# Peptides against a protein of PDB entry 7K3S, part 13

Target 1, 60 residues: chain A of PDB entry 7K3S
Amino acid sequence: MEELSGKPLSYAEKEKLKEKLAFLKKEYSRTLARLQRAKRAEKAKNSKKAIEDGVPQPEA

## One batch from the design tools (peptide; aimed at target 1 L9 K16 L21 K25)

Design b2_p18_3_s2 (made by RFdiffusion4, then SolubleMPNN; from b2_p18_3, 8 letters changed)
Fold by OpenDDE base, seed 5:
Parts: sequence; C-alpha cells; structure tokens
Structure b2_p18_3_s2 (fold): chain B 60 residues (1-60), chain A 18 residues (1-18)
Amino acid sequence: as target 1 above (60 residues)
Amino acid sequence: EEWKKLLEEEIEKLKKEE
C-alpha cells in the first residue's frame, strides 16, 4: 500500500481542486452531449441514404 | 482517464509550488 505521503493540502488548495473538478465535470458533460448528438446525426444520415436508394425516381 | 491525469498533473504542480 503506497502511503499517500503527500503533505496535507491547505484549505485554499482543496477549494482550488474542487473548482477544477467542477469545471472538468462541466466540460466532460458538454463534450459527451456533443458526441451523442454527432452519433445521432450520423445514424440519421445513414437512414436517409437507405430510403433514397429504395425509392425509384419517377421517370418525368 | 484523461480527467484523472489532468487532476494528477495539477496536484503535482501545487506540490512543486510548496
């Protein structure tokens, strides 16, 4: 068991780490929402191609 | 994994300023 032999962080350092953790959680959630939207948009493009290849163009 | 690394790097910077 490696003893976490780091000096105890000051109160100010602990608050700075909480702020950084809150920022990282916010950016992670934003990035995850963008990735999920991109994955849904890709599935919607693939479904449109499958419909367009299955409709015989009316000869006008 | 990347957010843990960023947190560890930031803890290491704080330890070098003491």
Scores: peptide ipSAE 0.110, ipTM 0.703, DockQ to the pose 0.288
OpenDDE base, seeds 1, 2, 3, 4: peptide ipSAE 0.100, 0.084, 0.075, 0.098; ipTM 0.706, 0.692, 0.659, 0.700

Design b2_p18_4_s1 (made by RFdiffusion4, then SolubleMPNN; its pose is not in this set)
Fold by OpenDDE base, seed 3:
Structure b2_p18_4_s1 (fold): chain B 60 residues (1-60), chain A 18 residues (1-18)
Amino acid sequence: as target 1 above (60 residues)
Amino acid sequence: SRIEKLKKEIEELEEEFK
């Protein structure tokens, strides 16, 4: 069992990882917000189709 | 998915701080 005893990260390595982590968390939040918006838009489209199948067209 | 890849990469980087 080689313990990946990762050498304790230097302060400079930790700061680079913090910057990368902040960037990734921002991209995650942006991606999640897009997915949630897409899911809401799909639900709204499905609800419109259910209304169109239930409204008798007024006889012209 | 892209979101799962981002989540995994975040989890891997957070583990390096423990």
Scores: peptide ipSAE 0.478, ipTM 0.901, DockQ to the pose 0.386
OpenDDE base, seeds 1, 2, 4, 5: peptide ipSAE 0.477, 0.474, 0.477, 0.475; ipTM 0.901, 0.900, 0.901, 0.900

Design b2_p18_4_s2 (made by RFdiffusion4, then SolubleMPNN; its pose is not in this set)
Fold by OpenDDE base, seed 3:
Order: sequence, then structure tokens, then C-alpha cells
Structure b2_p18_4_s2 (fold): chain B 60 residues (1-60), chain A 18 residues (1-18)
Amino acid sequence: as target 1 above (60 residues)
Amino acid sequence: SKIEELKEKIEELEEEFK
């Protein structure tokens, strides 16, 4: 691992890192949105199971 | 998880600007 921690990044290197960072932040936001939807869907499935155990089917 | 990998990689890149 080249520890770039000691060399001042050139302007071009900084711009390239900004582009990578913007891309990663976009992928993070997409992944987070998917995870949040999955958690909401799981909660909605768990709520349906609580309704099925609680509704006596009307005897016809 | 994929979200933690992305978070770690974001933190690594943000440290290169400090």
C-alpha cells in the first residue's frame, strides 16, 4: 500500500479523487435506499403475520 | 456488508483530502 499520506496531491489527482468520491457516495446512497426499502418490506411482512394470527375467519 | 465496504472506501478517500 503506497501511503499517499505524505505527498500533496496534484490538482489533477484531487479532481480524480473527487470524481471517485462522488461515484462512491452515489453508490452508497443507492445501496442505503435499497437497504431501507428491504427493512420496510420486512416490517410489512411481519405486520401481515400478526394480522393473520389475529383475524378469526368468519365461519360461513 | 456492501454498505460498510462503501462507507470505509469513502472514509479512506476523504482522508486523502485532509
Scores: peptide ipSAE 0.404, ipTM 0.878, DockQ to the pose 0.382
OpenDDE base, seeds 1, 2, 4, 5: peptide ipSAE 0.397, 0.402, 0.398, 0.396; ipTM 0.877, 0.880, 0.877, 0.877

Design b2_p18_4_s3 (made by RFdiffusion4, then SolubleMPNN; its pose is not in this set)
Fold by OpenDDE base, seed 4:
Structure b2_p18_4_s3 (fold): chain B 60 residues (1-60), chain A 18 residues (1-18)
Amino acid sequence: as target 1 above (60 residues)
Amino acid sequence: SRIEELEKEIKELEEEFK
């Protein structure tokens, strides 16, 4: 088994990977924040629907 | 999911610095 001991990355390759990593971490944080907001909004909608479906509409 | 894809790609890139 040739250990694909990956060729030591050059300084320039490492800097490029750091930039990509910083970008991906930013996208992750943005995506997570959207998901958390969506989950909160869904819970709030489901709570409102449960109240609306659980209150007998007063017959007019 | 998109978040799981980002987690995977972040992990793969972090291994390149070890």
Scores: peptide ipSAE 0.480, ipTM 0.898, DockQ to the pose 0.382
OpenDDE base, seeds 1, 2, 3, 5: peptide ipSAE 0.479, 0.479, 0.477, 0.476; ipTM 0.897, 0.897, 0.897, 0.897

Design b2_p18_4_s4 (made by RFdiffusion4, then SolubleMPNN; its pose is not in this set)
Fold by OpenDDE base, seed 4:
Structure b2_p18_4_s4 (fold): chain B 60 residues (1-60), chain A 18 residues (1-18)
Amino acid sequence: as target 1 above (60 residues)
Amino acid sequence: SKIEELQKEIEELEKEFE
């Protein structure tokens, strides 16, 4: 297998890779922000459940 | 995870500029 890994990329190939990198970095940032929001929301839900399960509901 | 896949693909493409 020729290691194509050593051929210098043309200017046009480098520009195409820069566009792909910019796209991927944007998707990464978007995904990270979603995960961080999900983690905060889950922690808030778990805290609310722990309060609900730990407080004896006053019998009506 | 999707975040790890994106990180790996970014890292692999960044090596093409070294």
Scores: peptide ipSAE 0.480, ipTM 0.900, DockQ to the pose 0.377
OpenDDE base, seeds 1, 2, 3, 5: peptide ipSAE 0.477, 0.479, 0.479, 0.478; ipTM 0.900, 0.901, 0.899, 0.900

Design b2_p18_5 (made by RFdiffusion4)
Pose (drawn by RFdiffusion4):
Structure b2_p18_5 (pose): chain A 60 residues (1-60), chain P 18 residues (1-18)
Amino acid sequence: as target 1 above (60 residues)
Amino acid sequence: ELEELEEEMEELEEELEE
């Protein structure tokens, strides 16, 4: 399911690698998706296809 | 905001490589 990224990292290095870069990768694709979807749907109501979003964390 | 997130990812990767 998950991917084991970071073999030779100590406790703190690994802690920072997983938590910080995962938060950043999530919010990168997350904010990009919220605004990109709002942009295309508001200009003209088009047939949406796919998005991996599921649990929203009150974000606008 | 997307550019800032990219910069923070690059800086953290460089720190971990060092």

Design b2_p18_5_s1 (made by RFdiffusion4, then SolubleMPNN; from b2_p18_5, 9 letters changed)
Fold by OpenDDE base, seed 1:
Structure b2_p18_5_s1 (fold): chain B 60 residues (1-60), chain A 18 residues (1-18)
Amino acid sequence: as target 1 above (60 residues)
Amino acid sequence: LLEKLKEEMKKLLEEIKK
């Protein structure tokens, strides 16, 4: 594994890194959206429990 | 996971700037 850490990256290598960066940005956004959806679903479950605990059951 | 992705993105940005 050549540590290319000292050679100026070629244009083609820089473009390949930009593609990897775009992919990682997409995966980050996807993961964040999943996390935010999970948090909203949890809040909705907690809110439903608070409503059910506050509605007096109709006396049969 | 999110912090790992941020760190990988940061490294790639530093490599592109070299």
Scores: peptide ipSAE 0.321, ipTM 0.852, DockQ to the pose 0.397
OpenDDE base, seeds 2, 3, 4, 5: peptide ipSAE 0.331, 0.321, 0.308, 0.318; ipTM 0.855, 0.851, 0.847, 0.850; seed 2 fails the geometry check

Design b2_p18_5_s2 (made by RFdiffusion4, then SolubleMPNN; from b2_p18_5, 6 letters changed)
Fold by OpenDDE base, seed 4:
Structure b2_p18_5_s2 (fold): chain B 60 residues (1-60), chain A 18 residues (1-18)
Amino acid sequence: as target 1 above (60 residues)
Amino acid sequence: RLEELKREMEELLKEIEE
């Protein structure tokens, strides 16, 4: 098995990959922040539903 | 999507370190 030990990347190729990595880090952070907001909103909705389902409607 | 971004970042790190 020839290990395709990837041809040593030039300095310019490594810098281009670092730019892509910086972009992905930004997208990751944005996605994580959205997920954390969604989880907080879901907990707040579930807490409201648990209160609404746990209050016996006063029989009129 | 978060785990896909993590995998793509890990692949790029390997390629930069070679």
Scores: peptide ipSAE 0.482, ipTM 0.897, DockQ to the pose 0.413
OpenDDE base, seeds 1, 2, 3, 5: peptide ipSAE 0.478, 0.480, 0.481, 0.480; ipTM 0.897, 0.898, 0.897, 0.898

Design b2_p18_5_s3 (made by RFdiffusion4, then SolubleMPNN; from b2_p18_5, 9 letters changed)
Fold by OpenDDE base, seed 1:
Structure b2_p18_5_s3 (fold): chain B 60 residues (1-60), chain A 18 residues (1-18)
Amino acid sequence: as target 1 above (60 residues)
Amino acid sequence: RVKELLEEMEKLLKEIKE
C-alpha cells in the first residue's frame, strides 16, 4: 500500500474527498436499487409465465 | 455516473499527490 507520504491534506481537500466519496456511495446505492428493481420485475414476469403455462385454458 | 465520480476522485487524489 503506497502510504500517501505527501504533505498532509488540507482540511478543505479532506472535506472535498469526503463529499465526493459520499456522492459516489449515493450514486452506487441508486444504481444498485435500480438493478434490484429490475431483477424483481424479471422474477415477477417469469412467475407469471409459469402460472399461465400451468393453468389449463378453459376449453371454449 | 458512478464511473464519472470515480474518475473525479482519482483526479483529486492525483492533484493532492503532486
Scores: peptide ipSAE 0.121, ipTM 0.715, DockQ to the pose 0.296
OpenDDE base, seeds 2, 3, 4, 5: peptide ipSAE 0.116, 0.115, 0.115, 0.117; ipTM 0.715, 0.713, 0.713, 0.716

Design b2_p18_5_s4 (made by RFdiffusion4, then SolubleMPNN; from b2_p18_5, 6 letters changed; failed a check: too like the target's own chain)
Amino acid sequence: RLEELKEKMEELLKEIEE

Design b2_p18_6_s1 (made by RFdiffusion4, then SolubleMPNN; its pose is not in this set)
Fold by OpenDDE base, seed 4:
Structure b2_p18_6_s1 (fold): chain B 60 residues (1-60), chain A 18 residues (1-18)
Amino acid sequence: as target 1 above (60 residues)
Amino acid sequence: PSKAFLEELEKELKKIEE
């Protein structure tokens, strides 16, 4: 446990860290939303492939 | 960033605010 026992951060440094945290939370939420969409799209592709592989192509 | 990493940063920020 590195004790970040460094000098008390100035008010400006604390606010800058709060801004960085807010940015990271936003990027995390964006990444999670993309991952959830990708997983849903993968399930939908796998279900479509299972239907397409299970539908005998009409021999024309 | 992992959820755990964000939760750790929140705890560190809270300690700095106290």
Scores: peptide ipSAE 0.171, ipTM 0.755, DockQ to the pose 0.079
OpenDDE base, seeds 1, 2, 3, 5: peptide ipSAE 0.156, 0.167, 0.163, 0.165; ipTM 0.746, 0.752, 0.753, 0.753

Design b2_p18_6_s4 (made by RFdiffusion4, then SolubleMPNN; its pose is not in this set)
Fold by OpenDDE base, seed 2:
Structure b2_p18_6_s4 (fold): chain B 60 residues (1-60), chain A 18 residues (1-18)
Amino acid sequence: as target 1 above (60 residues)
Amino acid sequence: MSEAFKKELEKKLKEIEE
């Protein structure tokens, strides 16, 4: 257990935590954008299937 | 996650935004 030292962060520690936070925000945004694209692709697949099931096959 | 750990993280995040 690292002691939660109530010591003020050094400048170097602050900058390192800012860098980590920026990285995590970037990875979150990337993951969210992937999820949104996947959800759009699923909706587009469901709409194509509804069109195919709604076309009466021409009786030969 | 302990409440003490959350409070210390919130404090450290505030110190980074100043």
Scores: peptide ipSAE 0.076, ipTM 0.634, DockQ to the pose 0.050
OpenDDE base, seeds 1, 3, 4, 5: peptide ipSAE 0.074, 0.073, 0.074, 0.097; ipTM 0.628, 0.622, 0.630, 0.679; seed 5 fails the geometry check

Design b2_p18_7 (made by RFdiffusion4)
Pose (drawn by RFdiffusion4):
Structure b2_p18_7 (pose): chain A 60 residues (1-60), chain P 18 residues (1-18)
Amino acid sequence: as target 1 above (60 residues)
Amino acid sequence: AEEAYEKAVEEELEKIEE
């Protein structure tokens, strides 16, 4: 399921690598997706296809 | 240990850019 990224990292280095870069990767693809979808749907109501979003965290 | 951390961070940043 998950991917084990970061073998030779100590407790703190691994803690920072997982938590910080995962939060950043999520919010990068997240904010990009919210605004990109709002942009295409508002200009013209088009047939949407796919998005991996599921649980929203009150974000606008 | 510091060099290994920096390499791991660079590898994860490259995945984000993909």

Design b2_p18_7_s2 (made by RFdiffusion4, then SolubleMPNN; from b2_p18_7 with A1S E2K Y5F E14K)
Fold by OpenDDE base, seed 2:
Structure b2_p18_7_s2 (fold): chain B 60 residues (1-60), chain A 18 residues (1-18)
Amino acid sequence: as target 1 above (60 residues)
Amino acid sequence: SKEAFEKAVEEELKKIEE
């Protein structure tokens, strides 16, 4: 672990870093929600196709 | 994982508030 032997961050630099971390957490959660929605939509499409093709659904 | 990322962000926020 490199000791960040730098000068202590000013109050304004700390607040700016908190805002950046909060933004990063938000964008990660947004991306994850998109991925989960895409996976659900893919499963629903595959299920519809398997019914249309007369292929038995694999039991869950 | 989502949980591991959220925990890492919370740990970094805690270090900033000290």
Scores: peptide ipSAE 0.132, ipTM 0.729, DockQ to the pose 0.129
OpenDDE base, seeds 1, 3, 4, 5: peptide ipSAE 0.128, 0.129, 0.090, 0.114; ipTM 0.731, 0.730, 0.682, 0.724

Design b2_p18_7_s3 (made by RFdiffusion4, then SolubleMPNN; from b2_p18_7, 8 letters changed)
Fold by OpenDDE base, seed 1:
Structure b2_p18_7_s3 (fold): chain B 60 residues (1-60), chain A 18 residues (1-18)
Amino acid sequence: as target 1 above (60 residues)
Amino acid sequence: SKKAFEEALEKELEKIKE
């Protein structure tokens, strides 16, 4: 068992870890929002193709 | 970038150990 050297983190080290955690939570939320937008855009592309295949080309 | 933020954080944590 690597002894995580049990030196209690200073107040300043704890505040830096809180800042790191807040940043990582923000980047996670941004990535989830991008993924949700991509899934919505894919559904919207599939619905447009279904409309274009359903328009009878006017027989010239 | 995330990497640049993590590297800056590590450099600041090293300064607290001195």
Scores: peptide ipSAE 0.121, ipTM 0.729, DockQ to the pose 0.066
OpenDDE base, seeds 2, 3, 4, 5: peptide ipSAE 0.118, 0.090, 0.112, 0.116; ipTM 0.723, 0.688, 0.723, 0.721

Design b2_p18_7_s4 (made by RFdiffusion4, then SolubleMPNN; from b2_p18_7, 9 letters changed; failed a check: too like the target's own chain)
Amino acid sequence: SKEAFEKALKEKLEEILK

Design b2_p18_8 (made by RFdiffusion4)
Pose (drawn by RFdiffusion4):
Structure b2_p18_8 (pose): chain A 60 residues (1-60), chain P 18 residues (1-18)
Amino acid sequence: as target 1 above (60 residues)
Amino acid sequence: EFEEELEELEKELIEEAK
């Protein structure tokens, strides 16, 4: 399910690699998706297809 | 491009931890 990224990292290096870069990867694709969807839907009501979003964390 | 940026950030985090 998950991907084991970071074999030769110590406790702190691995802690920072997973938590920080995962938060950044999430919010990168997350904010990009919220605004990109709002942009296309507001200009003209188009038939949406797919998004992996599910649990929202009060974000606007 | 995005994966390269992630690799750069991984290197920076490893250097900071050392």

Design b2_p18_8_s1 (made by RFdiffusion4, then SolubleMPNN; from b2_p18_8, 5 letters changed)
Fold by OpenDDE base, seed 2:
Structure b2_p18_8_s1 (fold): chain B 60 residues (1-60), chain A 18 residues (1-18)
Amino acid sequence: as target 1 above (60 residues)
Amino acid sequence: KFEEELEKLKKEIIEEVK
């Protein structure tokens, strides 16, 4: 086992990494929710176009 | 990107707890 040749991080450095991890997890979850909403909105736009192309315009 | 950064930070924390 190669001992990764770095001093063990201090308690303060470990807590800072946990805070960064929590922040990244929050931003990831927010981004994923936006992406899922965007995919649903795209599907809803494509279904609306399929209904609009199926209505014959009344010739005047 | 975010998954890779999360996995990197998890590894950094786990390697220090072993």
Scores: peptide ipSAE 0.134, ipTM 0.724, DockQ to the pose 0.204
OpenDDE base, seeds 1, 3, 4, 5: peptide ipSAE 0.132, 0.106, 0.098, 0.104; ipTM 0.723, 0.691, 0.684, 0.696

Design b2_p18_8_s2 (made by RFdiffusion4, then SolubleMPNN; from b2_p18_8, 9 letters changed)
Fold by OpenDDE base, seed 4:
Parts: C-alpha cells; structure tokens; sequence
Structure b2_p18_8_s2 (fold): chain B 60 residues (1-60), chain A 18 residues (1-18)
C-alpha cells in the first residue's frame, strides 16, 4: 500500500472530496443502469433475430 | 489507478481553495 503521503486535508477539503465521490458514485450507478438496460434490449433483439434466422437459442 | 484518481481529486480541491 503506497501511503498517500499527501498533506492532511482540512475538514472542508474532506467534505468537498466526499461530495465529489458521492457524485462519481451516482454517475457510475446511472451508467451501470443504462448498460444493464442496453444489454437486456440487445438480448431481446438478438432473441427475436435468432427466432427469425432459425438459430437455436443458447440455453440459459 | 483508484489511488491515483483520489490523489488527482485531492490536488484539484487544493487548487480550487487558492
């Protein structure tokens, strides 16, 4: 573990860091939810195409 | 990687307070 040998952050700097981390976690969660919806929509489209093309569905 | 991003974020906060 590289000790983060940075100057001790003030209380205000620590709160600002927590706010920025909370924002990044929120944007990550939104992006993950979009990716999961996109993957579900892609699977549903591929399943419709595989039925049309006569390709056997891979068993889950 | 994550520790480097945290370091950059700390450096940005310290620049916004000057």
Amino acid sequence: as target 1 above (60 residues)
Amino acid sequence: KFEEELKKLKEEIVKEEK
Scores: peptide ipSAE 0.126, ipTM 0.713, DockQ to the pose 0.222
OpenDDE base, seeds 1, 2, 3, 5: peptide ipSAE 0.118, 0.110, 0.104, 0.115; ipTM 0.706, 0.702, 0.684, 0.698

Design b2_p18_8_s3 (made by RFdiffusion4, then SolubleMPNN; from b2_p18_8, 10 letters changed; failed a check: too like the target's own chain)
Amino acid sequence: KLEEELEKLKEKIREEVA

Design b2_p18_8_s4 (made by RFdiffusion4, then SolubleMPNN; from b2_p18_8, 9 letters changed; failed a check: too like the target's own chain)
Amino acid sequence: ELEKLFEELKKEIVEEVR

## One batch from the design tools (peptide; aimed at target 1 E27 Y28 L35)

Design b2_p19_1_s3 (made by RFdiffusion4, then SolubleMPNN; its pose is not in this set)
Fold by OpenDDE base, seed 1:
Structure b2_p19_1_s3 (fold): chain B 60 residues (1-60), chain A 19 residues (1-19)
Amino acid sequence: as target 1 above (60 residues)
Amino acid sequence: EAEKKLEELKKKIEELEKE
C-alpha cells in the first residue's frame, strides 16, 4: 500500500475543494433539471403526435 | 449527452466527498 502521505491539505486547499464541490453540486442540479425537461418534452411530443394521427381530417 | 454529463458530475462529487 503506497501511503499516499499526501501532505495534509492546507486551509486554502480545503476551501478551494469546498468551492469546487459547491460548483459541481450546482452544475449537477442544472444538468438534472435539463434532463427532466428533455424527458417531459419528449413525452409531450409523443402525446401530440398520437392526437394528430387520431383526428379525422374534416372532408371539405 | 445530458445523462453522460450527469454521471461525470456525480463521480466528481463522490471523489471530492471521499477526500
Scores: peptide ipSAE 0.224, ipTM 0.822, DockQ to the pose 0.470
OpenDDE base, seeds 2, 3, 4, 5: peptide ipSAE 0.222, 0.223, 0.222, 0.220; ipTM 0.823, 0.822, 0.822, 0.822

Design b2_p19_1_s4 (made by RFdiffusion4, then SolubleMPNN; failed a check: too like the target's own chain; its pose is not in this set)
Amino acid sequence: EVKEKLEKLKKEIKELEEE

Design b2_p19_2_s1 (made by RFdiffusion4, then SolubleMPNN; its pose is not in this set)
Fold by OpenDDE base, seed 2:
Structure b2_p19_2_s1 (fold): chain B 60 residues (1-60), chain A 19 residues (1-19)
Amino acid sequence: as target 1 above (60 residues)
Amino acid sequence: EEEEARRRLEEIKKQIEEL
């Protein structure tokens, strides 16, 4: 099965890999933005609970 | 939500490493 690693990918195979990579990079960026939004929403929930518990907000 | 986003980032990373 080692002989398949030596053939140069066709132009069409290279373009298909570039499209797949571009798609995965876009999905990574979207998922990262979702993660950052989730972290901000959790911090905002924790800050609201700290106000409700009468805990003085730590100054910055 | 955060844990699912972390899991999905690791899955995307693996799929990039397999290219």
Scores: peptide ipSAE 0.551, ipTM 0.915, DockQ to the pose 0.307
OpenDDE base, seeds 1, 3, 4, 5: peptide ipSAE 0.547, 0.548, 0.549, 0.548; ipTM 0.914, 0.915, 0.914, 0.915

Design b2_p19_2_s2 (made by RFdiffusion4, then SolubleMPNN; failed a check: too like the target's own chain; its pose is not in this set)
Amino acid sequence: EEEKALEKLEKIEKEIKEL

Design b2_p19_2_s3 (made by RFdiffusion4, then SolubleMPNN; its pose is not in this set)
Fold by OpenDDE base, seed 3:
Structure b2_p19_2_s3 (fold): chain B 60 residues (1-60), chain A 19 residues (1-19)
Amino acid sequence: as target 1 above (60 residues)
Amino acid sequence: KEKEAQERLEKIKEEIEKL
C-alpha cells in the first residue's frame, strides 16, 4: 500500500511555499496589469486608425 | 508585448499549480 499521504510539510517547508505563493501572486498581478495595458493600447491604436481613415482631408 | 505578457501569465499559473 503506497503511503500516498505525502509526508506532512515541515513548518519551514510551509513558510517557503507561502513565500513562493506570495511572490507568484505579485508577479501575476504585475503581469496581468501589463497585459491589460497592452490590450488597451492595441484598442487605442485601432481606434486612431479608424478615425484617421474616416476624416476626409479638406482639399486646400 | 501582449503575447509575451500572456505567455508569462500562463507560466505563472503553471508554477502556482505545482505548489
Scores: peptide ipSAE 0.399, ipTM 0.878, DockQ to the pose 0.286
OpenDDE base, seeds 1, 2, 4, 5: peptide ipSAE 0.392, 0.389, 0.395, 0.390; ipTM 0.876, 0.875, 0.876, 0.875

Design b2_p19_2_s4 (made by RFdiffusion4, then SolubleMPNN; its pose is not in this set)
Fold by OpenDDE base, seed 1:
Parts: C-alpha cells; structure tokens; sequence
Structure b2_p19_2_s4 (fold): chain B 60 residues (1-60), chain A 19 residues (1-19)
C-alpha cells in the first residue's frame, strides 16, 4: 500500500474525495433501507406461514 | 435479495474505509 501519509491533498482533491464519500454514504443508506424492507417482508412471510400452520384445518 | 443487499453494503463500507 503506497503510504500517501505525507502529501498535502490539494483543495480540488479534497473536494473530489468529499463528493465520492457523499455518494457512497447515499448508496449505503439506499441499500440499508432495501435490506430493512427485505427483512420486514421476510418476517411478514414467516408470520403468515406460522398463522396458516397454527390454524387446524376444519376436518371436512 | 437480502444476501445481495448485504454484499452491496459490504463493498460500499470497504470503499468508504479507503477514503
């Protein structure tokens, strides 16, 4: 790993990194919101299956 | 779907850690 630990970033390089970070944080938040919706949908599916398996079918 | 979302999160977290 090239240790960039000593070169002062130019103003333009710092702004480009801030823009990249803001973009990645936005995509992170979108993906997290998708994951949370998927987990809620899975819980709702599992709860529906548990209710359907817990109702004794009326013997015909 | 969930596993694909988790893998996308992991990749974004790795890219954030490199900045």
Amino acid sequence: as target 1 above (60 residues)
Amino acid sequence: LEKEAEERLRKIEEEIKKL
Scores: peptide ipSAE 0.101, ipTM 0.708, DockQ to the pose 0.332
OpenDDE base, seeds 2, 3, 4, 5: peptide ipSAE 0.084, 0.084, 0.085, 0.096; ipTM 0.712, 0.688, 0.692, 0.710

Design b2_p19_3_s1 (made by RFdiffusion4, then SolubleMPNN; its pose is not in this set)
Fold by OpenDDE base, seed 1:
Structure b2_p19_3_s1 (fold): chain B 60 residues (1-60), chain A 19 residues (1-19)
Amino acid sequence: as target 1 above (60 residues)
Amino acid sequence: EEEEAERRIAELKEEIEKL
């Protein structure tokens, strides 16, 4: 990967990098949305456990 | 699952910074 640090990128190379960047930004946004859903789901599970541990079981 | 998503976000950020 070291041969690109000194040559001006061709038009075709710039368009290929732009396509890769657009793809990676899309997958980043998808993964970020998944992470944010996971964090919300974990918070909702912890809130349900706190309610269940605070209800006195009716003594039989 | 959350840790795997955080790892994948870090990889994608590094790949974007290299472009």
Scores: peptide ipSAE 0.086, ipTM 0.706, DockQ to the pose 0.354
OpenDDE base, seeds 2, 3, 4, 5: peptide ipSAE 0.084, 0.085, 0.085, 0.086; ipTM 0.712, 0.705, 0.705, 0.704

Design b2_p19_3_s2 (made by RFdiffusion4, then SolubleMPNN; its pose is not in this set)
Fold by OpenDDE base, seed 5:
Structure b2_p19_3_s2 (fold): chain B 60 residues (1-60), chain A 19 residues (1-19)
Amino acid sequence: as target 1 above (60 residues)
Amino acid sequence: EEEEALRRIEELKKEIEEL
């Protein structure tokens, strides 16, 4: 277990940490929005198949 | 695309732990 070196982070290190955290939150939010869109698209595809399988094909 | 974004999030977590 590396001891959390009790050196106070410099002002520059704190600002770099805040920037990295802001970027990570942005990428997480983007990924979550993509996943939610994919899940909605999958549900829409499955609903279309269920409607097509419920239409009686005209017997030839 | 989503797997690449997850990989990038994991890289950023490592870069934060190294600060």
Scores: peptide ipSAE 0.117, ipTM 0.722, DockQ to the pose 0.137
OpenDDE base, seeds 1, 2, 3, 4: peptide ipSAE 0.111, 0.081, 0.115, 0.114; ipTM 0.724, 0.685, 0.725, 0.725

Design b2_p19_3_s3 (made by RFdiffusion4, then SolubleMPNN; its pose is not in this set)
Fold by OpenDDE base, seed 3:
Structure b2_p19_3_s3 (fold): chain B 60 residues (1-60), chain A 19 residues (1-19)
Amino acid sequence: as target 1 above (60 residues)
Amino acid sequence: EEEEALERIKELKKQIEEL
């Protein structure tokens, strides 16, 4: 249990926390954008396979 | 892929707590 001892954070601790939060938000946004690209690429691959299996080759 | 993205965010959180 980290004691959330209700000691007010110093100005320096608040600025350090804001910097850490800005960094985490940037990395989260980058990771989310990668994830959304990966999901779109996977859906596009699965849709191409469904089209390939759905064309009856005309028997010549 | 989703799980790896979540684990990467957890690791970044841990690294921030250690600074």
Scores: peptide ipSAE 0.082, ipTM 0.706, DockQ to the pose 0.163
OpenDDE base, seeds 1, 2, 4, 5: peptide ipSAE 0.079, 0.079, 0.082, 0.056; ipTM 0.706, 0.669, 0.707, 0.635

Design b2_p19_3_s4 (made by RFdiffusion4, then SolubleMPNN; its pose is not in this set)
Fold by OpenDDE base, seed 1:
Structure b2_p19_3_s4 (fold): chain B 60 residues (1-60), chain A 19 residues (1-19)
Amino acid sequence: as target 1 above (60 residues)
Amino acid sequence: EEKKALERIKELKEEIEKL
């Protein structure tokens, strides 16, 4: 366990830490939403291919 | 795109660990 034996953060350092954490949470949420959308789009693409392989082409 | 966003999240984590 790394001892968090750091000097007590000033009020200004705590506010800067809160701002950086809020920004990190926003970027994480944005990335997660993109990943979830990509995973849904991939499933929808795979479902379309399964329908196209199941239609007998009309013999010419 | 997603790789760049993950790299930016790592940079922000390192900037937090430096406070």
Scores: peptide ipSAE 0.093, ipTM 0.699, DockQ to the pose 0.152
OpenDDE base, seeds 2, 3, 4, 5: peptide ipSAE 0.066, 0.079, 0.082, 0.077; ipTM 0.668, 0.696, 0.699, 0.697

Design b2_p19_4_s1 (made by RFdiffusion4, then SolubleMPNN; its pose is not in this set)
Fold by OpenDDE base, seed 5:
Structure b2_p19_4_s1 (fold): chain B 60 residues (1-60), chain A 19 residues (1-19)
Amino acid sequence: as target 1 above (60 residues)
Amino acid sequence: SIEEKVQERLKKLLEELEK
């Protein structure tokens, strides 16, 4: 176990750091989920355009 | 260590919020 060469953090400091890390991990996960949703929505729009451009317009 | 630098940065950000 590499001793964290810093001053020993108090119990209270360690708990507050864990809470901040948990918050940052939650915000990262939320951002990643938004990015993945946006990427899926873009693929779905591109597939709809490919179908619409392949339908022969009925001659008027 | 990278982990030590992250902990030090988080500690500084905590001290700035208590100010």
Scores: peptide ipSAE 0.086, ipTM 0.658, DockQ to the pose 0.046
OpenDDE base, seeds 1, 2, 3, 4: peptide ipSAE 0.062, 0.057, 0.058, 0.047; ipTM 0.638, 0.590, 0.653, 0.597

Design b2_p19_4_s2 (made by RFdiffusion4, then SolubleMPNN; failed a check: too like the target's own chain; its pose is not in this set)
Amino acid sequence: SIEEEVEKRLKELLEELEK

